Peptides against a protein of PDB entry 1IK9. Designs and how they scored, part 80

Target 1, 211 residues: chain A of PDB entry 1IK9
Amino acid sequence: MERKISRIHLVSEPSITHFLQVSWEKTLESGFVITLTDGHSAWTGTVSESEISQEADDMAMEKGKYVGELRKALLSGAGPADVYTFNFSKESCYFFFEKNLKDVSFRLGSFNLEKVENPAEVIRELICYCLDTIAENQAKNEHLQKENERLLRDWNDVQGRFEKCVSAKEALETDLYKRFILVLNEKKTKIRSLHNKLLNAAQEREKDIKQ
Target 2, 207 residues: chain A of PDB entry 1IK9 as posed
Amino acid sequence: MERKISRIHLVSEPSITHFLQVSWEKTLESGFVITLTDGHSAWTGTVSESEISQEADDMAMEKGKYVGELRKALLSADVYTFNFSKESAYFFFEKNLKDVSFRLGSFNLEKVENPAEVIRELIAYALDTIAENQAKNEHLQKENERLLRDWNDVQGRFEKAVSAKEALETDLYKRFILVLNEKKTKIRSLHNKLLNAAQEREKDIKQ
Target 3, 195 residues: chain B of PDB entry 1IK9 as posed
Amino acid sequence: MERKISRIHLVSEPSITHFLQVSWEKTLESGFVITLTDGHSAWTGTVSESEISQEADDMAMEKGKYVGELRKALLSVYTFNFSKESAYFFFEKNLKDVSFRLGSFNLEKVENPAEVIRELIAYALDTIAENQAKNEHLQKENERLLRDWNDVQGRFEKAVSAKEALETDLYKRFILVLNEKKTKIRSLHNKLLNA

## One batch from the design tools (peptide; made by RFdiffusion4, then SolubleMPNN)

Design b2_p13_8_s1 (from b2_p13_8, 7 letters changed)
Fold by OpenDDE base, seed 4:
Structure b2_p13_8_s1 (fold): chain B 211 residues (1-211), chain C 211 residues (1-211), chain A 13 residues (1-13)
Amino acid sequence: as target 1 above (211 residues)
Amino acid sequence: as target 1 above (211 residues)
Amino acid sequence: SSEIEKFEKELEE
């Protein structure tokens, strides 16, 4: 079962932060349990897949789009202030919420809740869930941090090897060319020497023919 | 101000999860505010640095060691079950906790709490803190995840460049040697040719003299 | 290394 808790403000009680818990199986479309609390009282309702389908039909909205709006309203918390307005009557236990657009507000959904007899249990369980989520997220953070540190070390190692490889390539090229030039110059000198000897021998032979 | 919330079990109410909030400035040694709640009622007390020092002295324990035990008891939550036992009287508002060792239990500390007049406000604030912590940890997790993905990409890029550099170094060496051998062999062939011409010229001169 | 050694020998030759 998936769960999301969000803080909301009720239009009737804007000075008192309320908490909206939504719990569902796999997808919000399959229905959900909604729990509202002010930290003293709690109210719960179950919304079925059929009710979601009916609300979508009543709105003349495609079910997937409607569920997408429910997800934004109920799971994302109050996103940017005032996009979703929440209303609740403690007397009737009637919960409804509206989407506020620039020039138009419309009712997105409505649920009948029931007052929880033991709100302390619901509140304790809600706090437990928050603490469990914190612990899980902390463990994940520690894992990701250690992995980041590993990846950074591995990156630095490969980077250092790469830089050494680049330098070694340049050094190799320079050294090879220097060695090659030396040997080639020796061979060129030998060629010039032999050519001069040949010229001298030819000149000597021409002198010997001239007696 | 730093804060930690932990779930605890009171010896008097083992079936009801309680929440222990501790808040402090920089260090627990400087004093702290302790808040206990069962999700319906709340109790708060302030523990001063002087009280911590007095409790350490009464225990004949070094202050830093005592604060270390307080940190384990009050901030780590109930670690492995039963190492710390928490006791609270709602009538006297007296909170005390014991450290349980294999053969010895001893009182670690005791605090007089006060019943909060508006527990709902304390509970709402506690839930708000939990939700804020969840949001912060989620944002940190998303950041660390993106950083891990970046570091992995960067590692793969450098690794690929390194492998190319190694291969390019080997290829460079091989190519340079091949080119150099070709040029050197041309020069050697020219030297041999010139040497043979010199030998032939000498032999022709020796024939001309015998003639 | 073996090609270098061969090359160095061919250079002396």
Scores: peptide ipSAE 0.027, ipTM 0.845, DockQ to the pose 0.161; fails the geometry check
Fold by OpenDDE base, seed 2:
Structure b2_p13_8_s1 (fold): chain B 211 residues (1-211), chain C 211 residues (1-211), chain A 13 residues (1-13)
Amino acid sequence: as target 1 above (211 residues)
Amino acid sequence: as target 1 above (211 residues)
Amino acid sequence: SSEIEKFEKELEE
């Protein structure tokens, strides 16, 4: 089961933060359980897949688009852009919400909620879920932080090896050229010496022919 | 202000999860506000730095050790090891907690709490804090995940450059040796050719002298 | 290192 808790403001009680819990299996499209609380009272309703499909059809909206709007309205809460307005009557237990566009406001959905007999249990379970979510997210953060520190160390180690490899390549090239120049110069000197000996021998022969 | 919310079990109501909120400025040692709730009622008390110091002295415990025990008891909740036991009387509004060691159980502290007139406000604020903490931790997780992905890419890039540098070093060494062997073999051939010309010239001179 | 030593020996020869 997936769950999201959001804070919302009701048009009827704008000074009292309400909490909207939505719980669903796999996809919101398959239906969901909605729970509203003000921290003292709680109200719960179930929305079936058939109700979602019917509401999408009644709106002449494609089901996937409609579920996309439900997800934005019910799982984000009233985002900072006040695009979604929430209404609830404690007397009728009727919950409805609207999408406010620049030129058009329309009802996105409505649910009949039932007042929970023991709201304290629902509130306790909601707080437990929040605390569990905090603990899970803290554990994920600690894991990601340790992995980040590991990757940074590993990056620094490879970077240091790479810099040493670059320097070692340049040093190797320089050293090889120096060694080869020495050997080539020795061979050049020997060639010059042998050439001079041949020239001298030819000059001596030309002297011996001239007697 | 720093804050921690923990779930606890009261000895008097072991089937009902209670929530213990502790709020403090900078350090728990400077005093704290404690709030207990069962999701319907709430009770609040203030513990001063002087009360903490007095309780540490009465226990003959060093203040830093005592605050360390308070932190473990009040900020972790009853950890899975049941080392800390919590007691609360709704009639007297007296909250006390004990540390259970293998051979010794002792009272770690006690507080008089006042029943909150509007528990729903305290509960709503507590849930708001939990939701804010979840949002902050989610943002941290998303940031750390993106940074982790960045560091992994950067590591792979440097690793690939390093492997190319190693291969380029080996290829450079091999190419330089091949080129130098060719040049040196040319010089060796020229030395051998000049030496043979000198030997032939000496043999011709020896023939001309015998003639 | 071994190829350098072989090469140096072949150069002396």
Scores: peptide ipSAE 0.024, ipTM 0.844, DockQ to the pose 0.176; fails the geometry check
Fold by OpenDDE base, seed 5:
Structure b2_p13_8_s1 (fold): chain B 211 residues (1-211), chain C 211 residues (1-211), chain A 13 residues (1-13)
Amino acid sequence: as target 1 above (211 residues)
Amino acid sequence: as target 1 above (211 residues)
Amino acid sequence: SSEIEKFEKELEE
């Protein structure tokens, strides 16, 4: 089961933050349980997959688009743009919400809720879920932080080895060329010496022929 | 201001999860506000730095050690070891807690609370704090995840460059040696050729003298 | 390094 809790403001009670809990299995499309609370009273309703389908049909909206709008309205809370307006009557237990766009406002959906007999239990469970979620998210944060520190160490180690490899390549090239030049110069000197000996021998032979 | 909310179980009501909120400035040692709620009623008390000092003195405990025990008791909730037992009378508004060790149990502290007139406001604010904390922790998780993915990419890039540098070093060494051997062999061949020419010239001169 | 030493030795020979 998935769950989301959002803060909402009711048109009827704009000074009191209400909390909208939505609970569903796998997808919001399969239906959901909606719970509204003001921290004193709670109201709950179950919305079936068939009701969602009927609401989409009544709105002449494609079901996937309708569910997408439900997800934005019910799972995001009142976003900073006040795009969704929430209404609830404590007398009728009728909950409805509207989407406000620049040129058009329309009712997105409506649900009948029932007043919870023991609201304290619902509120305690809601707080428990929040505390569990905080603990889980903290554990995940600590894990990600430790992994991040590990990756940074691993990066520094490879970077240092890479820089050492670059320097070692340049040093190797320089050393090999120095050794090569030394040995080549020795062989060039030996060639010059032998060539001079050959020239001298030829000059002596030409002198011996001339007596 | 720092805040921690914990789940606790009262000895008087072991079936009902209570929530213990502690709020403080910088350090718990400077005093704190304690709030207890069951999701219907709330009770609040303020504990001053002087009261904490007096409680430590009355217990004949070093203040830093006492504050350390308060932090474990009040900020951790009932840990898995049931080391801390919480008691509250709704009639007297007297809250006290005990530390249970293998060989000794002792009262760690006690506070007078006052019943909150509007518990719904306290509960709403508590839920708001939980939701804000969830949102902050989610944003931090998303940031750490993105940074982790960045560091992993950076590591892969440097690792690939390092492997390429290693291979390029080995290839450079092999290529330089091959070129060196070729040029040296040419010079050795030239030395041998010149030496043979010198030997032939000496043999011809020795023939010319015997003639 | 070892191949240079081997080659230098073959050059003296």
Scores: peptide ipSAE 0.024, ipTM 0.844, DockQ to the pose 0.178
Fold by OpenDDE base, seed 3:
Structure b2_p13_8_s1 (fold): chain B 211 residues (1-211), chain C 211 residues (1-211), chain A 13 residues (1-13)
Amino acid sequence: as target 1 above (211 residues)
Amino acid sequence: as target 1 above (211 residues)
Amino acid sequence: SSEIEKFEKELEE
């Protein structure tokens, strides 16, 4: 089961923050349970997949688009712009919400709720869910922090090895060329010496023929 | 202001989860506000720095150690072992808690609370704080996740560069030796050729002298 | 390495 709690402001009671809980199995389009509370009273209702489909059809809206609007209205709370207006009558237990566009407001959906007999239990369970969510998110954050610290160490280690490899490559090339030049110069010196000996031998032979 | 909400079980009502809110400025030892709720009623009390100091003195406990026990009792909730037992009388508004050791239980502290006239406001504010904490922790989690993904990319990039550097170093050494052997063999061939020419010239000179 | 030692020996020869 998935759950989302959001803050809403009712048009009838704009000074009192209300809490809207929506719970569903896998997808919001398969139906959901809606719970409203003011911290003293609570109201609940079940919305079926068939009701969601019927509301989409009545609006002449594609089901996926309609569910997308329900998700924005019911799971995001009052977004930064009051794009969604929430209304509730405590007398009729009728909950409805409107989408406000520039020049047009229209009813997006409505639900009949029932007053919960034991609102304290609903409120306690809601607070428990919030505390559990906080604990889970804290554990995830601590894990991610430790993993980030590990990744940073691993990055520093391989970066340091890479820099040493670059320096070692340059040093290797320089050392090999220096050694090669030394040996090559020795062989060039030997070639020059042998060539001079050949020239001298040829000059001596020309002198011996000339008596 | 810092705040912690925890779940507790009262000895008088073990089937009903209660919520203990503690709020303080900078340090718990400077005093705190305690709030207890069952989701219907709420009770609050203020504990001063002087009361904390007096309780530490009455227990013959060092203040920092006593504050450490208060932090474990009041901020951690019922830890995995029922090391702390919470008691509350709704009639007297007297809250007290005990530390349970293997063979000894002792009172760790006690507070006089007052019943809140508007518990719904306290409960709404508590839920608001939980929702704000969830939102903040989610934002931190998303940030840490993005940073983790960045660090992993950066690690893969430098690891791939390091592996290429290692391979390039080995290839460089092999290529330089092959080139050096080629040039060296050319010089050795020239030395051998010049040496043979010198030997032949000496043999011809010995023939000319015998002639 | 053994190749450096071989190369050095080939240089003496």
Scores: peptide ipSAE 0.027, ipTM 0.844, DockQ to the pose 0.171; fails the geometry check

Design b2_p13_8_s2 (from b2_p13_8, 8 letters changed)
Fold by OpenDDE base, seed 4:
Order: C-alpha cells, then sequence, then structure tokens
Structure b2_p13_8_s2 (fold): chain B 211 residues (1-211), chain C 211 residues (1-211), chain A 13 residues (1-13)
C-alpha cells in the first residue's frame, strides 16, 4: 500500500490546516482510501475504481488524464499555486474539489466521507506514518551522504593518480628526448671524427703519390 | 529552535501510542518545552535550565551526563530496547520517566505538564512539522541522489582519462624507444662504414709502401 | 610530430 499525506485548506475553514491522507494499492486508478482530519475530528471514505471511472466519464475526461489530475489534487496538496480548491461539509460529510484555472473553475471530483468514531486512532496512525517516513528518509540521507563521501574520496584518488600519470608522461617524454639527443650527438661527433680521419688519410696518400 | 518528536508508550496506557515532542534552543541543557499527545489530548510543560540542573544534582549526576540521558530518553524515544519507561498521570499532569537497567530501574526525571486547551492546534502543528520535515528530507535525498550521480559520472570520466593516460604513456615509451633504436642503429652503421673505409685506406697505403 | 620532424632534420644536419 502506498500513502500520501498533504496539508490542505478547506474553503469553509481557511484558518485551520487540514490533512488529507490518500492510501492506495499500486495505482490511484485502482481506487483509494481518503482520510481528512483537522487534528480533532477525522473523516474517511473509500473511492472505488468504478467511481473514478464514472467521474472521468462525467467530466468527459480520459481516465488516465483524470487520474493525473486526482494525483495532483489529492497527493500534491494544494501546491503553492492554489490550483485546487477543497470543500468539505461536516454536516453532509461531502467532500469536493475544484481545479482553478485563470478564468474558470470546475469541479474535479467529489466523495462522500464518513465521520470516524475514533479520530484519535486515525490521527495517531497518521503521526506514526509521518515519523516512520522521517526515519526512513533520514536513513536514506545518511546512506547517500556516506556514499557521496566515498565517491568523492574515490574521485580524488583517481584524479590524483591521473595528474601524476600526466606529469609522469611529460617527464618521460622529456627525459627520453634528452637521453636520445645526448647519445645521438655522441654518434654525430664520432662520425665527424671518422670523416676527418678519412679526409686526412686521403690527403696524406695524395702527398705520398706526388716525389 | 530544534525539535524532536518521538513515539512513546506510557505505562498507564501501553496500548495507545503517545507522541513526545521536545523543543529546545541550541542545546537541551538550556531548557526545553515538552509536549505529550495521544492524538486527542495534549499536555505541555516548560523545563528550565535550573530544573535540569536541580534534577542532575538530585541524582548526584554530572550535568552533561544527565543531559545525555535526557537526550536518549526524550529525543530517541523508547528505542527498541525499552531502556526508558514513561509514566504520566492525566489527573495530576505529572510526567516521569525511568531508566531500566538489567537489575535496577531508577527515576531519571519528572515534569509537571499542563493540559492544552486546544489540543487540535498542537496536533495540527505537530503534523505540519512532520510534513515539513518529510519534505525537507525528500529534497535532501533528491539533492544527494543527483550529487551521487554526478560524482559517479565524474569518477568514470577521470577513470577513463586515467586509463587512457596510462596506455598513452606506455605507447609513448615504446614508440620513442623504437625510433631511438632505429636512428641509433643508422648512426652505428655509418660509424662502422667509416671505420672500414679507414681500415681499407690504411691497407692500401701499406700496399703502396711495399710496392 | 613537428618536434619529431625538427629532431629528424637536426639528425640529418
Amino acid sequence: as target 1 above (211 residues)
Amino acid sequence: as target 1 above (211 residues)
Amino acid sequence: MEEIKKFEKELES
């Protein structure tokens, strides 16, 4: 089961933060349980796949698109853009929500809720879920932090080895060229010396022929 | 202000999860606000630095050690080890907690709480704090995940460059030596050729003298 | 390449 809790403001009680809990199996499309609370009272309803399909049909909206709007409205909460307006009657237990566009608002859906007899249990369970989620997220954060620190160390190690390799390559090239030039110059000097000896020998022979 | 919410079980109501909220400025030692709730009722008290010091003195415990025990008891909750037992009287609003060791339990501290007139507000605020903490932790997780992915890419890039550098160094060394040997051998061949010419010239001169 | 060619020219020289 998946769950999301969001803060909402009801049009009837704009000063009192309400909490909207949605619980579902795998996909919101398959139906969901909705719970509303003000921290004292709670109301719950089950929304079936059939009801979701019917609401989509009544809106002349493709089911996947409608479910996408439900996901935005019910799981995201009224994001900071007030795109969704929530209405609830405590007397009728009728919950409905509207999508607000710039020049038009339209009803996105409505649900009949039931007042929970023991709201404290629902509230406690909601708080427990929040605390569990916090603990899980903290553990994930600690894990990711340790992994990031590992990756940073590994990066620094490889980077340092790479820089040493670059420098060693340049040093090797320079050293090999220097050694090569030295040996080559020695051989050139020897060639010049031998050539001069040949020239001298030829000149001496030419002198010996000339008596 | 720092805050921690924990689940606790009261000895008087072991079947009902309670929530213990502790709020403090910088250090628990400076005093804190404690709030207890069962999801319907709430109780709050303020614990001063003087009360903390007095409780430490009454226990003949060093203040830092006592604060360390308070931190474990009140902020960690009754961790899975049931090391701390929580007691609360709704009638007297007297809250006390004990540390359980293998063969001995002792009172760690006690506080007078006051019943909150509007528990729903406290509960809503507590849920809001939990939801804010979830959102913050999720944002941190997403950030750390993106950073992890970045660091992994950066590591792979440097690693690949390093491996190329190693291979390039080996290839350079091999190529330079091959070229060096070729040129050196050419010069050695020229030296041998010139030396043979000198020997031949000397032999010819020796023949010319014997003639 | 240019340095090698320069070096080769210095070798011929």
Scores: peptide ipSAE 0.022, ipTM 0.845, DockQ to the pose 0.229
Fold by OpenDDE base, seed 1:
Structure b2_p13_8_s2 (fold): chain B 211 residues (1-211), chain C 211 residues (1-211), chain A 13 residues (1-13)
Amino acid sequence: as target 1 above (211 residues)
Amino acid sequence: as target 1 above (211 residues)
Amino acid sequence: MEEIKKFEKELES
């Protein structure tokens, strides 16, 4: 079961933050449970897949698009742009919400809720869920932080090895060329020496033929 | 202001999760505000630095150690080992907690609380804080995840460059030695050819003198 | 002659 709690403001009680809990199985489209609370009272309703489909049909909206709007309205809370307006009658237990566009506002959905007899239990469970979520998120953060520190160390180690490899390659090339030049020069000197000896021998033979 | 909410179980109401909120400025030692709620009622008290010092003295405990125990008791909640027992009288509004050791249990601290007239406001604010904390932790998680992915890419890139550098170093060494051997062999061949020419010239001169 | 033979040996090593 997936769950989202958001804060909303009701048109009827704009000064009192309300909390909207939505719980669902895998997809919001398959239905959900909605719970509303003001920290004193709570109201709950179950919305079926058939009701979602009916509301989409009544809206003349494609079901996937409608579910997309439900997800935005009910799971994001009132985004900073007040795109969604929430209404609730404590008397009728009728909850409805509207999408506010620039030139048009329209009712996006409506739910009949039931007043919870023991709101304290619902509120406690809601707080427990928040605390559990905080603890899980904190554990994930600590894990990711440790992994980040590990990856940074591993990066520094490989970077240092890479820099040493580059320097060692350049040093090797330089050393090999120096050694090669030394040996080449030695062989060139021997070639020059042998050529000079051959020239001298030829000149001596030419002198011996000329008596 | 720092804040921690924990779940606790009161000895008087072990089946009902209570929430213990502690808020403080920089250090718990400088005093704190404690709020207890059961999701219906709330109780609040302010604990001063002087009261903390007095409780440490009454306990004959070093203040830093006492504050360390307060931090464990009040900020960790009941750890899985039930090391701390929490008691609250709704009639007297007296809150106290005990540290349970293997052979001894002792009262660690006590606070006079006051019943909050509007517990719904306190509960709403508590839920708001939880939701804000969830959102902040989620944003941190998303940031750390992106950073982890970046560091992993950077590591893979450097690792790949390092492996290429190692291979290129070995290839360079092999190529330089091959080229060096070829040039050396050419020079050795020239030296041998010049030596043979010199030997032939010497043998011809020895024939001309005997002649 | 001996130096030449020594050099040939150094070339063959």
Scores: peptide ipSAE 0.022, ipTM 0.842, DockQ to the pose 0.086
Fold by OpenDDE base, seed 3:
Structure b2_p13_8_s2 (fold): chain B 211 residues (1-211), chain C 211 residues (1-211), chain A 13 residues (1-13)
Amino acid sequence: as target 1 above (211 residues)
Amino acid sequence: as target 1 above (211 residues)
Amino acid sequence: MEEIKKFEKELES
């Protein structure tokens, strides 16, 4: 079961924060349970997949688009810039919400709720869910923080090895060239010495023929 | 202001989850406000720094150690294995809690509370704080997740560059040795050719002298 | 390295 709790303001009681809980199995379009509370009283209702489909049809809206609007209204509260307006009558237990566009407001949906006999139990369960969610999110934060610290260490270790490898490559090239130059210079000296011996031998032979 | 909300069970009502809110400025030892609720009623009390110091003295406990026990009791609920037992009388508004050790339980502290006239406002504010904390923790989780993904990319990039550097170093060494062997073999061939010319010149001179 | 040291030794007799 998935659940979202949002704060909303009712048009009839704009100074009193209300809480809208929506619970569903897998997808919101398969139906949901809606719970409203003011911290003293609570109201609940069940909305079926057939009711969601009927509301989409009545609005001449594609079901996926309608569910997308329900998700924005019911799971995010008023949303950015009070795009959604919430209305509730405690007498009729009728909950409805409107989408406000620039020049027109229209009813997006409505639900008949029932007053909960034991609102304290609903409120306690809601607070428990909030505390559980906080604990889960804190544990996730601590895990992600430790993983970040691990990844940073691993990055620093590889970076340091890479820099050493770059320096070692340049040093290797320089060392090999220096050694090669030394060996080549020795062989060049030996070649020069042998050429001089050949020139001297040719000059001595030319002297011996001239006698 | 710092705040912690915990779930507790009262000895008198073990089947009903209660919520213990503690709020303080900077440090718990400087005093705190305690709020208890069952989701219908609420009770509040203020504990001063002087009362905390007096309770530590009455227990013959060092203040920092006593505050450490208060922190475990009041900010973590019962703790692991029900180390702390909570008692509250709705008639006297007297809240007290005990630490359970293997063979002995002792009263750790007690507070006189006052019944809140508007418990719904306290409950709404408590739920608002939970929802704000969830939103903050979610934003932190999303940030840490993005940072983890960045660090993983950066690690993979450096690792790939390091592996290429290692391979390039080995390839460079092999290539330089091959080139050096080719040039040295050319010089060795020239030295051998010059030695053969010197030997031939010496043999011709020995023939000319015998002639 | 060993083959070059061997080659250096063969270039030094």
Scores: peptide ipSAE 0.023, ipTM 0.844, DockQ to the pose 0.148; fails the geometry check
Fold by OpenDDE base, seed 5:
Structure b2_p13_8_s2 (fold): chain B 211 residues (1-211), chain C 211 residues (1-211), chain A 13 residues (1-13)
Amino acid sequence: as target 1 above (211 residues)
Amino acid sequence: as target 1 above (211 residues)
Amino acid sequence: MEEIKKFEKELES
């Protein structure tokens, strides 16, 4: 089961932060359980897939688009732009919400809730879920931090090896050329010496023929 | 202000998860505020630095060690080993906790709490803190994940460049040696040819003298 | 490196 808790403000009680818990199986489209609390009382309702489909049809909205709007409204709270307005009557247990656009406001959905007899249990479970989520997220963050530190070390190690490889390549090329020039110059000197000996021998032979 | 919320079980109410919030400035040693809630009622107490010092003295424990035990007891809850036992009387508002070791249990500390008149506000603020902490931890997690992915790309890029550098070094060495051998063999052949010409010239000169 | 040393010896020779 997936769960999201958001803070909302009710039009009737704008000074009291309420908490909207939504719980669902795999997809919000298949239905969900909503729980509203003010930290003293709690109200719960189950919304079926058929109710979601009916609300989408009543709005003349494509179901996927409607579920997309439900996800934005119910899982994020009002958001930073007050795009969603929430209403709840404790007397009727009727919950409804509106989407506010620049030129139009419209009712996005409505649900009947039931007052929870033991709100303390629901509130404790909600706090437990928050604490578990914090612990899980902390463990993930510690893991990612250790992995980032490892990756940074591994990067530094291979970068240092790469720089050494570049330097070693340049040094090797320079050393090989120096050795090559030395040996070639020796062979060139020996060739020049042998040519001079041949020239001298030819000149001596021409002198010996000329007596 | 730093804050920690933990789950605890009271000896008097072992079936009801309680939440212990501890809030402090910089160090727990300088004093703290404790808030206990069962999701319906809340109780709060302020513990001063002087009370912490007095409790340490009464226990004949070094203050730093005592604060270390307070941190373990009050910030982690009971822990997985039930090392800490918590007691609270709703009538007296007296809170105390014990440390259970293999051979001995001892009272670690005790505090007087006061019943909160508006527990719903305290509970709402506690839930708000949990939700803010979740959001902050999620943002940190997303940041660390993106950084992890970046570091992995950077590592792959430098690793690939390193492997290319190694291969290019080996290829350069091989190519330079091949070129060196070619040119040296040409010079060796020319030296051998010149030596043979000198030997032939000397043999012809010896024939001309015998003639 | 070892091949250079071998070649240097073959060149002195």
Scores: peptide ipSAE 0.022, ipTM 0.845, DockQ to the pose 0.172

